# Ledger of designs, part 9: peptides against a protein of PDB entry 1ZZD

Target 1, 109 residues: chain A of PDB entry 1ZZD
Amino acid sequence: FQVVNPYLLRDLVDLGIWDEGMKQYLITQNGSIQGLPNVPQELKDLYKTVWEISQKTIINMAADRSVYIDQSHSLNLFLRAPTMGKLTSMHFYGWKKGLKTGMYYLRTQ

## One batch from the design tools (peptide; aimed at target 1 S54 M90 Y93)

Design b1_p22_2_s2 (made by RFdiffusion4, then SolubleMPNN; from b1_p22_2, 10 letters changed)
Fold by OpenDDE base, seed 4:
Structure b1_p22_2_s2 (fold): chain B 109 residues (1-109), chain A 22 residues (1-22)
Amino acid sequence: as target 1 above (109 residues)
Amino acid sequence: DKELEERKKIAEEMKKVGPSDF
């Protein structure tokens, strides 16, 4: 899988902060730039990893799409620290939002 | 839609018990 988003790479080069050290940092951080002090907040907001995005937002987006499709698309959700409570809440939240199947693929870090 | 309403009710009840931050 791609650790570094190619567009992120471009933007880091444009900022003049791309070097071998930055590359190694991103590899060790699985592509996250949230901890970098020399990166503008706008870029941090733009280039969040899947572990840094609200899964509720992802479910909302999926629910919005499902209104216009006949068959549910495959949905992937990501939890850094999954608990039974969180999983149950996500499942039933999906139902509340009107997802047809309520089924999704869960990925954990 | 009857099914949707039932799902919403279940979701609301589960929200009271478990964490809703995800």
Scores: peptide ipSAE 0.064, ipTM 0.403, DockQ to the pose 0.105
OpenDDE base, seeds 1, 2, 3, 5: peptide ipSAE 0.042, 0.053, 0.061, 0.049; ipTM 0.413, 0.404, 0.421, 0.391; seed 1 fails the geometry check

Design b1_p22_2_s3 (made by RFdiffusion4, then SolubleMPNN; from b1_p22_2, 10 letters changed)
Fold by OpenDDE base, seed 4:
Structure b1_p22_2_s3 (fold): chain B 109 residues (1-109), chain A 22 residues (1-22)
Amino acid sequence: as target 1 above (109 residues)
Amino acid sequence: DKELEERRKIAELQKEVGPSDF
């Protein structure tokens, strides 16, 4: 289903912790496994939701791929709790890294 | 899988990124 990555599901099954309770938990947590005490940190790092990933990392990756992006390949940025400060910082950082201004879409939870 | 590869890359790069507001 929409909130669980197929590979995450596989790994949870392999850990022997997948059941109906886990399924319901993940639904309530919008797919986040960060709060699960019985999941290795490696998997938590791997299966971070878009809201849990540093957008600075995303911007870095985009900048490394191409200095300039166009509308067709617009970058999606995700902030769980956006503020003017965060938006300003993120925009400035993108600009600093050489990304064209306004060539991204902001997504909020 | 491209998605899993991307996730691994993100996980690696995030370790290099210092404290950030975003």
Scores: peptide ipSAE 0.522, ipTM 0.905, DockQ to the pose 0.717
OpenDDE base, seeds 1, 2, 3, 5: peptide ipSAE 0.060, 0.054, 0.073, 0.053; ipTM 0.420, 0.396, 0.222, 0.403

Design b1_p22_2_s4 (made by RFdiffusion4, then SolubleMPNN; from b1_p22_2, 9 letters changed)
Fold by OpenDDE base, seed 4:
Structure b1_p22_2_s4 (fold): chain B 109 residues (1-109), chain A 22 residues (1-22)
Amino acid sequence: as target 1 above (109 residues)
Amino acid sequence: DPELEERKKIAEEMKKVGPSDF
């Protein structure tokens, strides 16, 4: 398990903001850089954690790659704070986008 | 690097999607 992506590490070093304090911060934040004031928005967009990525985006990309997902290649979905409304919306949207199988693995934080 | 390329694609798609409830 890697808390820090090697490319993220490189970019933080290039920005001159990598140190032991930054390392500890990232550990406590489970790799999230969204709260850092000294990181450009472009990098924040690039290095979002799975909990910070829109699952609608994931569903769109999955639909573009394949309309059929079998048991061996099930779609993993991540929700930080799941609600019945969100789950229903995600299920409906996945169906609407033409994902042929309902084989999803829901991960919650 | 496939992982970095995937992250770039995700970022690009998120810009298109905009605000979402999920």
Scores: peptide ipSAE 0.603, ipTM 0.927, DockQ to the pose 0.701
OpenDDE base, seeds 1, 2, 3, 5: peptide ipSAE 0.584, 0.048, 0.041, 0.044; ipTM 0.924, 0.402, 0.427, 0.390

## One batch from the design tools (peptide; aimed at target 1 K86 S89 M90)

Design b1_p23_1 (made by RFdiffusion4)
Pose (drawn by RFdiffusion4):
Structure b1_p23_1 (pose): chain A 109 residues (1-109), chain P 23 residues (1-23)
Amino acid sequence: as target 1 above (109 residues)
Amino acid sequence: DEELEELLDELQEIDDEFVDQLY
């Protein structure tokens, strides 16, 4: 099979750019839209992959919501070019933010 | 206690260096 994010899909049709220079490009690009030559910036900002969102924001939103969480939450973490240093900063950042669950799975590469 | 404070300072330095690269 293969299906595109329906919201991203609706928007590409609404621009008529859902030509084949897309279904194909999208698959051989991980489903990323940054750096597509013909897509508005607003769509680029709205459809960031998790690999394109700073794990800093992920941790901050987790800290925000956590004051309302009686227990904890499964906080999966995503790193692009993972170094031991970046991982260390990610662990400490979540640690100093007071999170109960600093990390569920680390998804990488 | 002094060894724990030194460890946390080292971790903070690492955090300042890398936290804006957490992608």
Fold by OpenDDE base, seed 1:
Structure b1_p23_1 (fold): chain B 109 residues (1-109), chain A 23 residues (1-23)
Amino acid sequence: as target 1 above (109 residues)
Amino acid sequence: DEELEELLDELQEIDDEFVDQLY
């Protein structure tokens, strides 16, 4: 199971460059697009800045922040089989929307 | 919250599609 950024997948499809060759490339590159010649540099910069940061670090920061937020206003999300990419996306979305309440992610069994 | 829920649904769909392509 490979953890892939869902926004990246969408953007590759929108660019019309998603195919079996691209899939195999991403598998070998652990999801990195930095070496792809047919991807605009703007997208490389975007994903380098946001998504190629240690996801573990991002989740740790989010977890640390959530501890200090009022429990009554904390956002709790129950996810089925969450991936690190999905968690990161949710974190950044919440941050972008100015949510100052903690986001807590629970895996449902 | 509504926007977040919509995003989560979309992301879940993308994730599922990707997993289906890997296996």
Scores: peptide ipSAE 0.017, ipTM 0.309, DockQ to the pose 0.024
OpenDDE base, seeds 2, 3, 4, 5: peptide ipSAE 0.015, 0.014, 0.014, 0.013; ipTM 0.352, 0.334, 0.342, 0.351

Design b1_p23_1_s1 (made by RFdiffusion4, then SolubleMPNN; from b1_p23_1, 10 letters changed)
Fold by OpenDDE base, seed 3:
Structure b1_p23_1_s1 (fold): chain B 109 residues (1-109), chain A 23 residues (1-23)
Amino acid sequence: as target 1 above (109 residues)
Amino acid sequence: EEELEKLLKELEEIYNKYVDKLI
């Protein structure tokens, strides 16, 4: 059993839609709530999984943090379906944003 | 010089749109 995000659990309970079926749904959907019709869009935006957010955003966050650290921290990027175009874009965008070591780990779904 | 700056700005916009589409 993978532990559900406690904040997501709270919000789903508050919506009155938490049950065993919902739990199983989250397991099968790898934690994604994007397909749930009875969840407000605001919550869907808040609880996006790593596969559902822009990797540009992750790179931006890493670049912002790099201003305050002496050496590069680990950067994890996530792609459902890697392509040469995506990989090249991530590499050069990271370079443009001033990342020194670039991507440490690439995860695929 | 002004024309070059304009061109560079346009290229940057194209690049940003390309990146936004892919990652």
Scores: peptide ipSAE 0.145, ipTM 0.593, DockQ to the pose 0.189
OpenDDE base, seeds 1, 2, 4, 5: peptide ipSAE 0.145, 0.138, 0.139, 0.135; ipTM 0.606, 0.591, 0.584, 0.587

Design b1_p23_1_s2 (made by RFdiffusion4, then SolubleMPNN; from b1_p23_1, 11 letters changed)
Fold by OpenDDE base, seed 1:
Structure b1_p23_1_s2 (fold): chain B 109 residues (1-109), chain A 23 residues (1-23)
Amino acid sequence: as target 1 above (109 residues)
Amino acid sequence: SEELKKLLEELEEILKKYVDELI
């Protein structure tokens, strides 16, 4: 079952916009609040789902971590609508950033 | 060669823009 982020729930309650309709909306949107017009942009930026975060940023973070980790670590990437272009881009970008070793997992929505 | 270097740099820039648009 789907679990709503408890901090997001708190903030939506504090905004006074939490109700059954909002609950159903979040269920249908897989937890995304990006399409809600009555939510401040600051909260939208804070509560991005994994599908809404730039995978470039994820790769950058992994590259930074790899400097301090001797063993290869797992990298999880998330694409809503994968294409060969996106996959190739991620592959070469990771390579360029020095991710020569290790395994990555691709998750699709 | 210097010409090859310039071509590679141009290709790299094009690739960078392409990647930045997709991920």
Scores: peptide ipSAE 0.077, ipTM 0.528, DockQ to the pose 0.295
OpenDDE base, seeds 2, 3, 4, 5: peptide ipSAE 0.066, 0.070, 0.073, 0.062; ipTM 0.489, 0.483, 0.491, 0.467

Design b1_p23_1_s4 (made by RFdiffusion4, then SolubleMPNN; from b1_p23_1, 10 letters changed)
Fold by OpenDDE base, seed 3:
Structure b1_p23_1_s4 (fold): chain B 109 residues (1-109), chain A 23 residues (1-23)
Amino acid sequence: as target 1 above (109 residues)
Amino acid sequence: DEELKKLLEELEKIYKKYVDQLI
């Protein structure tokens, strides 16, 4: 089973909108709250899923970590709709940011 | 060489825009 982010759950409860319908909605939307009109934008920004953030951000985070380690950490990238342009962009951006191995796992939704 | 420097800067801008629109 998939575990719901406990902080997201808390905030939805605090908003008074957590119910069985909301639970089913999150399941069908793979945890995304972006389509909910009764959720403040601040929370939508905070709880973006991996499919809703720039992969450039993930690469930046990996590059920041790499300055302290000899061997690169495993990097997971997420593309909802992979294209050759996106793949090429990730490859070259990673290279530009100094990722040594360029080894990453690509996940698709 | 100032011309070369300007060219490199323009290429960097093009590259950045290309990446930013895709990932």
Scores: peptide ipSAE 0.125, ipTM 0.576, DockQ to the pose 0.216
OpenDDE base, seeds 1, 2, 4, 5: peptide ipSAE 0.113, 0.005, 0.119, 0.019; ipTM 0.568, 0.181, 0.569, 0.299

Design b1_p23_2 (made by RFdiffusion4)
Pose (drawn by RFdiffusion4):
Structure b1_p23_2 (pose): chain A 109 residues (1-109), chain P 23 residues (1-23)
Amino acid sequence: as target 1 above (109 residues)
Amino acid sequence: TEEEFIAFMQELYDENEDAFTEE
């Protein structure tokens, strides 16, 4: 099979750019839209992959919501070019933010 | 001590903060 994010899909049709220079490009690009030559910036900002969102924001939103969480939450973490240093800063950042769950799975590469 | 360990971890964080933010 293969299906595109329906919201991203609706928007590409609404711009008529859902030509084949897309279904194919999208698959051989991990489903990223940054750096597509013909897509508005606002769509780029709205459809960031998790790999394109700073794990800093992920942790901050987790800290924000956590004051309302009686228990904890499964906080999966995503690193692009993972170094031992970046991981260390990610762990400490979540740690100093007071999180109960600093990390569920680390998804990487 | 625990306080020295935490200060050390802060130093590591500060060193790697920009690289971590870019992730």
Fold by OpenDDE base, seed 3:
Structure b1_p23_2 (fold): chain B 109 residues (1-109), chain A 23 residues (1-23)
Amino acid sequence: as target 1 above (109 residues)
Amino acid sequence: TEEEFIAFMQELYDENEDAFTEE
C-alpha cells in the first residue's frame, strides 16, 4: 500500500483522469507521471520524483543551504544507472560547490 | 601549498565534469 501525494491526487482528480487504472500505473511507476500524455507538462515538472529531478540541482540546493548552516547536513543522491565516472563527477562537483561533507547516502534504483 | 592543492582538485573536477549530467 502506497500513500499517494495528496496534492497530486487533487490535481489528477481535477483533470478527471484519476481512476483505478491511474492508481495502478502510479504504483508500477513509483509515483512518476512523466510518461502520461494527458498530463500537462507543468504538472509533470511539479511532481518529479527523486529519480527524475536533476541530481545536480539537489547538490546546488544543498550548497546554497550550507552557506547559512554551520552544521553538517546529509546529502542524499539517487542514481538510476550510476557509473564510476558519474559518481566521481558528482563528488567533485559537490566539493567545488563548497559542501562540507561528502555524499551521506547513495541509492540506486 | 593550499592554492596548489585547490588547483589540483579543480583540475580533477574539470576532467570529470562531462560525466555528470542532469538526470
Scores: peptide ipSAE 0.021, ipTM 0.403, DockQ to the pose 0.523
OpenDDE base, seeds 1, 2, 4, 5: peptide ipSAE 0.016, 0.021, 0.020, 0.018; ipTM 0.362, 0.396, 0.405, 0.359

Design b1_p23_2_s1 (made by RFdiffusion4, then SolubleMPNN; from b1_p23_2, 14 letters changed)
Fold by OpenDDE base, seed 3:
Structure b1_p23_2_s1 (fold): chain B 109 residues (1-109), chain A 23 residues (1-23)
Amino acid sequence: as target 1 above (109 residues)
Amino acid sequence: SAEEELKKLEELYAENEEEFLAL
């Protein structure tokens, strides 16, 4: 499944632009807001920078855990014979520990 | 609602942290 960054979701809510259409857009764009004309450039810059940091952080945390990361404007996490809980916990732990405004989007498989 | 979705995400953070540490 796919989960949007909760800090990104909060920012979109604060902007008053969150709705079902926005949700579907983010799903198709793997969480990227770079193409949205109604999002301030400051937010685009913020999440661009944080996304890069988040990718490095997740890679470091998962390097010794046989995690495969597919970098495609979202973080796709793959394990051999993984449970949904294990995959989800890895991403959420990263967010809690230091990613803050963090990754655009995550996907488990 | 968006607020409900945020709450659910926060709950998922709390529920799954221990499973990550077990890896």
Scores: peptide ipSAE 0.036, ipTM 0.484, DockQ to the pose 0.117
OpenDDE base, seeds 1, 2, 4, 5: peptide ipSAE 0.033, 0.030, 0.032, 0.034; ipTM 0.486, 0.513, 0.488, 0.497; seed 4 fails the geometry check

Design b1_p23_2_s2 (made by RFdiffusion4, then SolubleMPNN; from b1_p23_2, 16 letters changed)
Fold by OpenDDE base, seed 4:
Structure b1_p23_2_s2 (fold): chain B 109 residues (1-109), chain A 23 residues (1-23)
Amino acid sequence: as target 1 above (109 residues)
Amino acid sequence: SEEAKLKELEELFKKYEKEFEEL
């Protein structure tokens, strides 16, 4: 099962270019946005290594990115009532934060 | 279908993000 990076989808939505056509395009392009003329280059650079990935891969990547966020508050809440769902949510949040950091880095470096 | 699976995953991710925001 191949899937488009969910945070890429969000970014495309933020750009106002996400629609069913774009969705189909990404599916056929294995999640690559490199060929899209209306996408900022910094975004293309950020997602350059984002290709066909499984759900498990996405989760793993999100978990990896979550290491770079302050987890004090979220971990506190998680530890109070730990569930797999909360853990996953934290990882996905970390992914999002990691992507934002990456975008910032690409813009400033 | 692939599209259906993608949609399902998208909804799943939205759910997880929402769950975090509601913590």
Scores: peptide ipSAE 0.019, ipTM 0.254, DockQ to the pose 0.085
OpenDDE base, seeds 1, 2, 3, 5: peptide ipSAE 0.016, 0.018, 0.016, 0.018; ipTM 0.294, 0.277, 0.323, 0.291

Design b1_p23_2_s3 (made by RFdiffusion4, then SolubleMPNN; from b1_p23_2, 15 letters changed)
Fold by OpenDDE base, seed 4:
Structure b1_p23_2_s3 (fold): chain B 109 residues (1-109), chain A 23 residues (1-23)
Amino acid sequence: as target 1 above (109 residues)
Amino acid sequence: SEEEKLKELEELYKKYEEEFLAL
């Protein structure tokens, strides 16, 4: 069973590139979008698979306090009935929020 | 609400996951 990140699905739909070809590509690439030329680099960075990121990065995503504080209610909702999919989504969601926060700080400093 | 947003995401996820896994 391959876990698909729901946020990735959403973003691909928003980009207008979600089609049968994309689905087949993701199946063959174990969910990786790194090889897609029509995906912004920021999304590629965001949606790196567990095999594409360092252990340190994984830990940082899981331990992101700002995400926990800002999205405590949402995180609690996810944790009420955690599945592998929800846990994966939560990690990538946290990463996304952390990345956005980082970009915000870069813009304001 | 956040709960509603989560449900929307789950609905979307379910839809596309089913399509994804059906291939």
Scores: peptide ipSAE 0.020, ipTM 0.330, DockQ to the pose 0.023
OpenDDE base, seeds 1, 2, 3, 5: peptide ipSAE 0.017, 0.019, 0.016, 0.013; ipTM 0.301, 0.337, 0.294, 0.243

Design b1_p23_2_s4 (made by RFdiffusion4, then SolubleMPNN; from b1_p23_2, 15 letters changed)
Fold by OpenDDE base, seed 1:
Structure b1_p23_2_s4 (fold): chain B 109 residues (1-109), chain A 23 residues (1-23)
Amino acid sequence: as target 1 above (109 residues)
Amino acid sequence: SEEEELKELEKLFEENKKEFEEL
């Protein structure tokens, strides 16, 4: 599965900064480009919004789907202030494993 | 490789899980 947004990948390639190092960096940053000094701020602003919206949507869809699958394990995570990065990394791991576990995320505040 | 990417995600997952458990 692809962790990096395909449109972001395109833009990074167009900037000429895409390489294996960048790939590994993005993996560790859960797809965030906010910390990259060689990326224009305008692009950061664009993908901040797109990334946040898209990841939230994907997480919600996966969470809803998991309710209706035969789960080997159910895990309910209740976080007061979860970050999208943290949830995304956990979600993608679960996704890669085929969502055999029901991972539910609830923000209490 | 995809395997290497998965290992990185596993590492991130475990780190995040540990952080969660420490909350």
Scores: peptide ipSAE 0.017, ipTM 0.288, DockQ to the pose 0.047
OpenDDE base, seeds 2, 3, 4, 5: peptide ipSAE 0.015, 0.015, 0.014, 0.008; ipTM 0.300, 0.268, 0.331, 0.211; seed 3 fails the geometry check

## One batch from the design tools (peptide; aimed at target 1 K56 K86)

Design b1_p24_1 (made by RFdiffusion4)
Pose (drawn by RFdiffusion4):
Structure b1_p24_1 (pose): chain A 109 residues (1-109), chain P 24 residues (1-24)
Amino acid sequence: as target 1 above (109 residues)
Amino acid sequence: DEELDELLEELQEIEDEYVDKWNE
């Protein structure tokens, strides 16, 4: 099979750019839209992959929501060019933010 | 207690170095 994010899909049709320079490009690019030459910036900002969102924001939103969480939450973490240093900062950042669950799975590469 | 404070200072330095680079 293969199916595109339906919201991203609606928007590409609404711009008529859902030409084949897309279904193909999208698959051989992980489903990323940053650096597509013909896509508005607003769409780029709205459809960031998790690999394109700073794990800092992920942790901050987790900290925000956590004051309302009686228990905890499964906080999966995503690192692009993972170094031991970046991982260390990610753990400590979640740790100092007071999170109960600093990390569920680490998805990487 | 002094060894824990030194460890936490080192970890903060590591955070300051790397925290804005997690998605790079």
Fold by OpenDDE base, seed 3:
Structure b1_p24_1 (fold): chain B 109 residues (1-109), chain A 24 residues (1-24)
Amino acid sequence: as target 1 above (109 residues)
Amino acid sequence: DEELDELLEELQEIEDEYVDKWNE
């Protein structure tokens, strides 16, 4: 499974560059936008992480509100316990705020 | 936490919008 940051998706739409090609690009690049020439560097920096929790770990602890792409490249909403949902939200909030740790602390616990 | 609740609501709105986008 591949977890997609919903804030990233929104920002891409706001830039007016969201289309089927962009979606496929995100799938093939595991959510990375670093290689996109039409994305401002500021946005690349915002969603750049140094130590990320593995996608598998994120899914295991993700809940309430998370968007992921399965092997069929379909969008699925994963709901779980509210506490875990809050942790997932905090993870994406960290990305939105430009934090690059990717909630690494959660992985070490 | 009120701020976290607002964040959760925002997430839900984004997800609702993109469900259709991913299915196009």
Scores: peptide ipSAE 0.049, ipTM 0.657, DockQ to the pose 0.030
OpenDDE base, seeds 1, 2, 4, 5: peptide ipSAE 0.033, 0.031, 0.032, 0.031; ipTM 0.568, 0.589, 0.522, 0.580

Design b1_p24_1_s1 (made by RFdiffusion4, then SolubleMPNN; from b1_p24_1, 9 letters changed)
Fold by OpenDDE base, seed 2:
Structure b1_p24_1_s1 (fold): chain B 109 residues (1-109), chain A 24 residues (1-24)
Amino acid sequence: as target 1 above (109 residues)
Amino acid sequence: DEEEKKKLEELEKIYNEYVDKTNE
């Protein structure tokens, strides 16, 4: 499966161009927006170095308790009984936390 | 604020839908 950068999703939604077609396009392009004609170049440059995050990376992120300390109890439960749904949720949480705090960061492989 | 919270919840739904679609 693919995980997409939540910041990218936000930007596409803010541009008003997110729809089912966009979703399908991103899936076929492995998350790349470089070929999208309706996306400003500045956004393409911003997400140029963004790679798809592997399952292993998601697990590693979830294991980093310093990142998810505010949900430590939930994290502990997740680590004991990990599911694909929990893994993706934890991945999104990391980004969501950044969104809430106003901290922007990029993930690279 | 409440509006931002609502937006984040919407984004989470979009995120989950994207992941689920790629997992099919």
Scores: peptide ipSAE 0.349, ipTM 0.853, DockQ to the pose 0.070
OpenDDE base, seeds 1, 3, 4, 5: peptide ipSAE 0.015, 0.338, 0.014, 0.237; ipTM 0.277, 0.848, 0.300, 0.801

Design b1_p24_1_s2 (made by RFdiffusion4, then SolubleMPNN; from b1_p24_1, 13 letters changed)
Fold by OpenDDE base, seed 3:
Structure b1_p24_1_s2 (fold): chain B 109 residues (1-109), chain A 24 residues (1-24)
Amino acid sequence: as target 1 above (109 residues)
Amino acid sequence: SKKKEEELKKLEEIYEKYVDKTNE
C-alpha cells in the first residue's frame, strides 16, 4: 500500500480534483504533485519543500501510521507502532502548518 | 465533496491526538 499525506488530500479535495484518476497518478508519481497542471504553484512549492525532500524517509517510517486511500471515497488509517505514529503525525503537522523546509531525517531518540 | 471533507476532518482529528505539541 501507499502512504498519502492527509493534508495533501485535503488540499486536493478543496481544489475539487481528487478522484480515482488523481489517486492513480499519485501512485505512479510516488506522491508528487509537481507535474500536475491544475494545482496552484503555491501548493506545489509547499509540498515540494516538505514532501519531496523527505519522501523516502517518511514513507519508510510512516508505514506504522499511514493513510490508505481506497476508491477515492474511503480513508483508512493504520496504526502499528505508537512511536512511529507520533513521528509521522508530527511530520504531517508540520505540513499542515506550512513549513518551508521539510525534515531531512526522522528518527527516534 | 462534503462527505470527503468530513472524512478528512475525522482523520485530522485522529492525527492531532498524536502530534508532538513541543514541535512547531
Scores: peptide ipSAE 0.018, ipTM 0.342, DockQ to the pose 0.090
OpenDDE base, seeds 1, 2, 4, 5: peptide ipSAE 0.015, 0.005, 0.023, 0.014; ipTM 0.307, 0.183, 0.336, 0.377; seed 4 fails the geometry check

Design b1_p24_1_s3 (made by RFdiffusion4, then SolubleMPNN; from b1_p24_1, 12 letters changed)
Fold by OpenDDE base, seed 4:
Structure b1_p24_1_s3 (fold): chain B 109 residues (1-109), chain A 24 residues (1-24)
Amino acid sequence: as target 1 above (109 residues)
Amino acid sequence: SEEEKKKLEELEKIYKENIDKTNE
């Protein structure tokens, strides 16, 4: 509630895609829905703010935070011809890798 | 952790559903 714009929350609920996972996704994407498929562009435009950053920036930030910095070239390759699907996949990939790494470290400790 | 696993599963579900909807 405090993290997500209440109007965005409403719209995501109306789209039937809101859950705790979506909330976490938005947090990891700095509140951006720009990379989500099946979301109308008009809705994406509606929630653009002064603080909205490009998908490239988001991905770069995610890459910098990940332990898989060596995969930056692979990420950049996908960004050369980005599609909405690719961007979403990359965001998901970054998150997934982060979780996997965290889980790995937890198991080794 | 179990919490992280749960989060991952939720995100995977959302991602898959979104892709499926996009391809309709």
Scores: peptide ipSAE 0.023, ipTM 0.337, DockQ to the pose 0.075
OpenDDE base, seeds 1, 2, 3, 5: peptide ipSAE 0.018, 0.017, 0.018, 0.013; ipTM 0.258, 0.362, 0.339, 0.281

Design b1_p24_1_s4 (made by RFdiffusion4, then SolubleMPNN; from b1_p24_1, 13 letters changed)
Fold by OpenDDE base, seed 3:
Structure b1_p24_1_s4 (fold): chain B 109 residues (1-109), chain A 24 residues (1-24)
Amino acid sequence: as target 1 above (109 residues)
Amino acid sequence: MKEEEEKLKKLEEIAKKYIDKTNE
């Protein structure tokens, strides 16, 4: 399984770039989005820090709360208005909770 | 925990800058 921050997944969905290909990409990149060309640099910077934190606390975070995602459509519960300003606010709010909440487990299949 | 809080503050700074940029 690949563990990914649920708010990252939400943001990717809001950006309209979440699909099976993106899921596989995240698996191969261990959750990093730094190489994505269609993600604003500001968001990359934001997620870089979160990614680093998540890697350090992944075991504890996963144990605290974990969610399994089989299909991208399951993330529809997190759909919000897809504006950059809204995403930024969601990023910040999400990361605060993300440090104490859970991770999503992406299956390789 | 302390290190994470510091990094969270960094995230806040990034977020504020981004919001300001997107609102222009």
Scores: peptide ipSAE 0.030, ipTM 0.451, DockQ to the pose 0.109
OpenDDE base, seeds 1, 2, 4, 5: peptide ipSAE 0.018, 0.007, 0.023, 0.016; ipTM 0.367, 0.237, 0.379, 0.384; seed 4 fails the geometry check

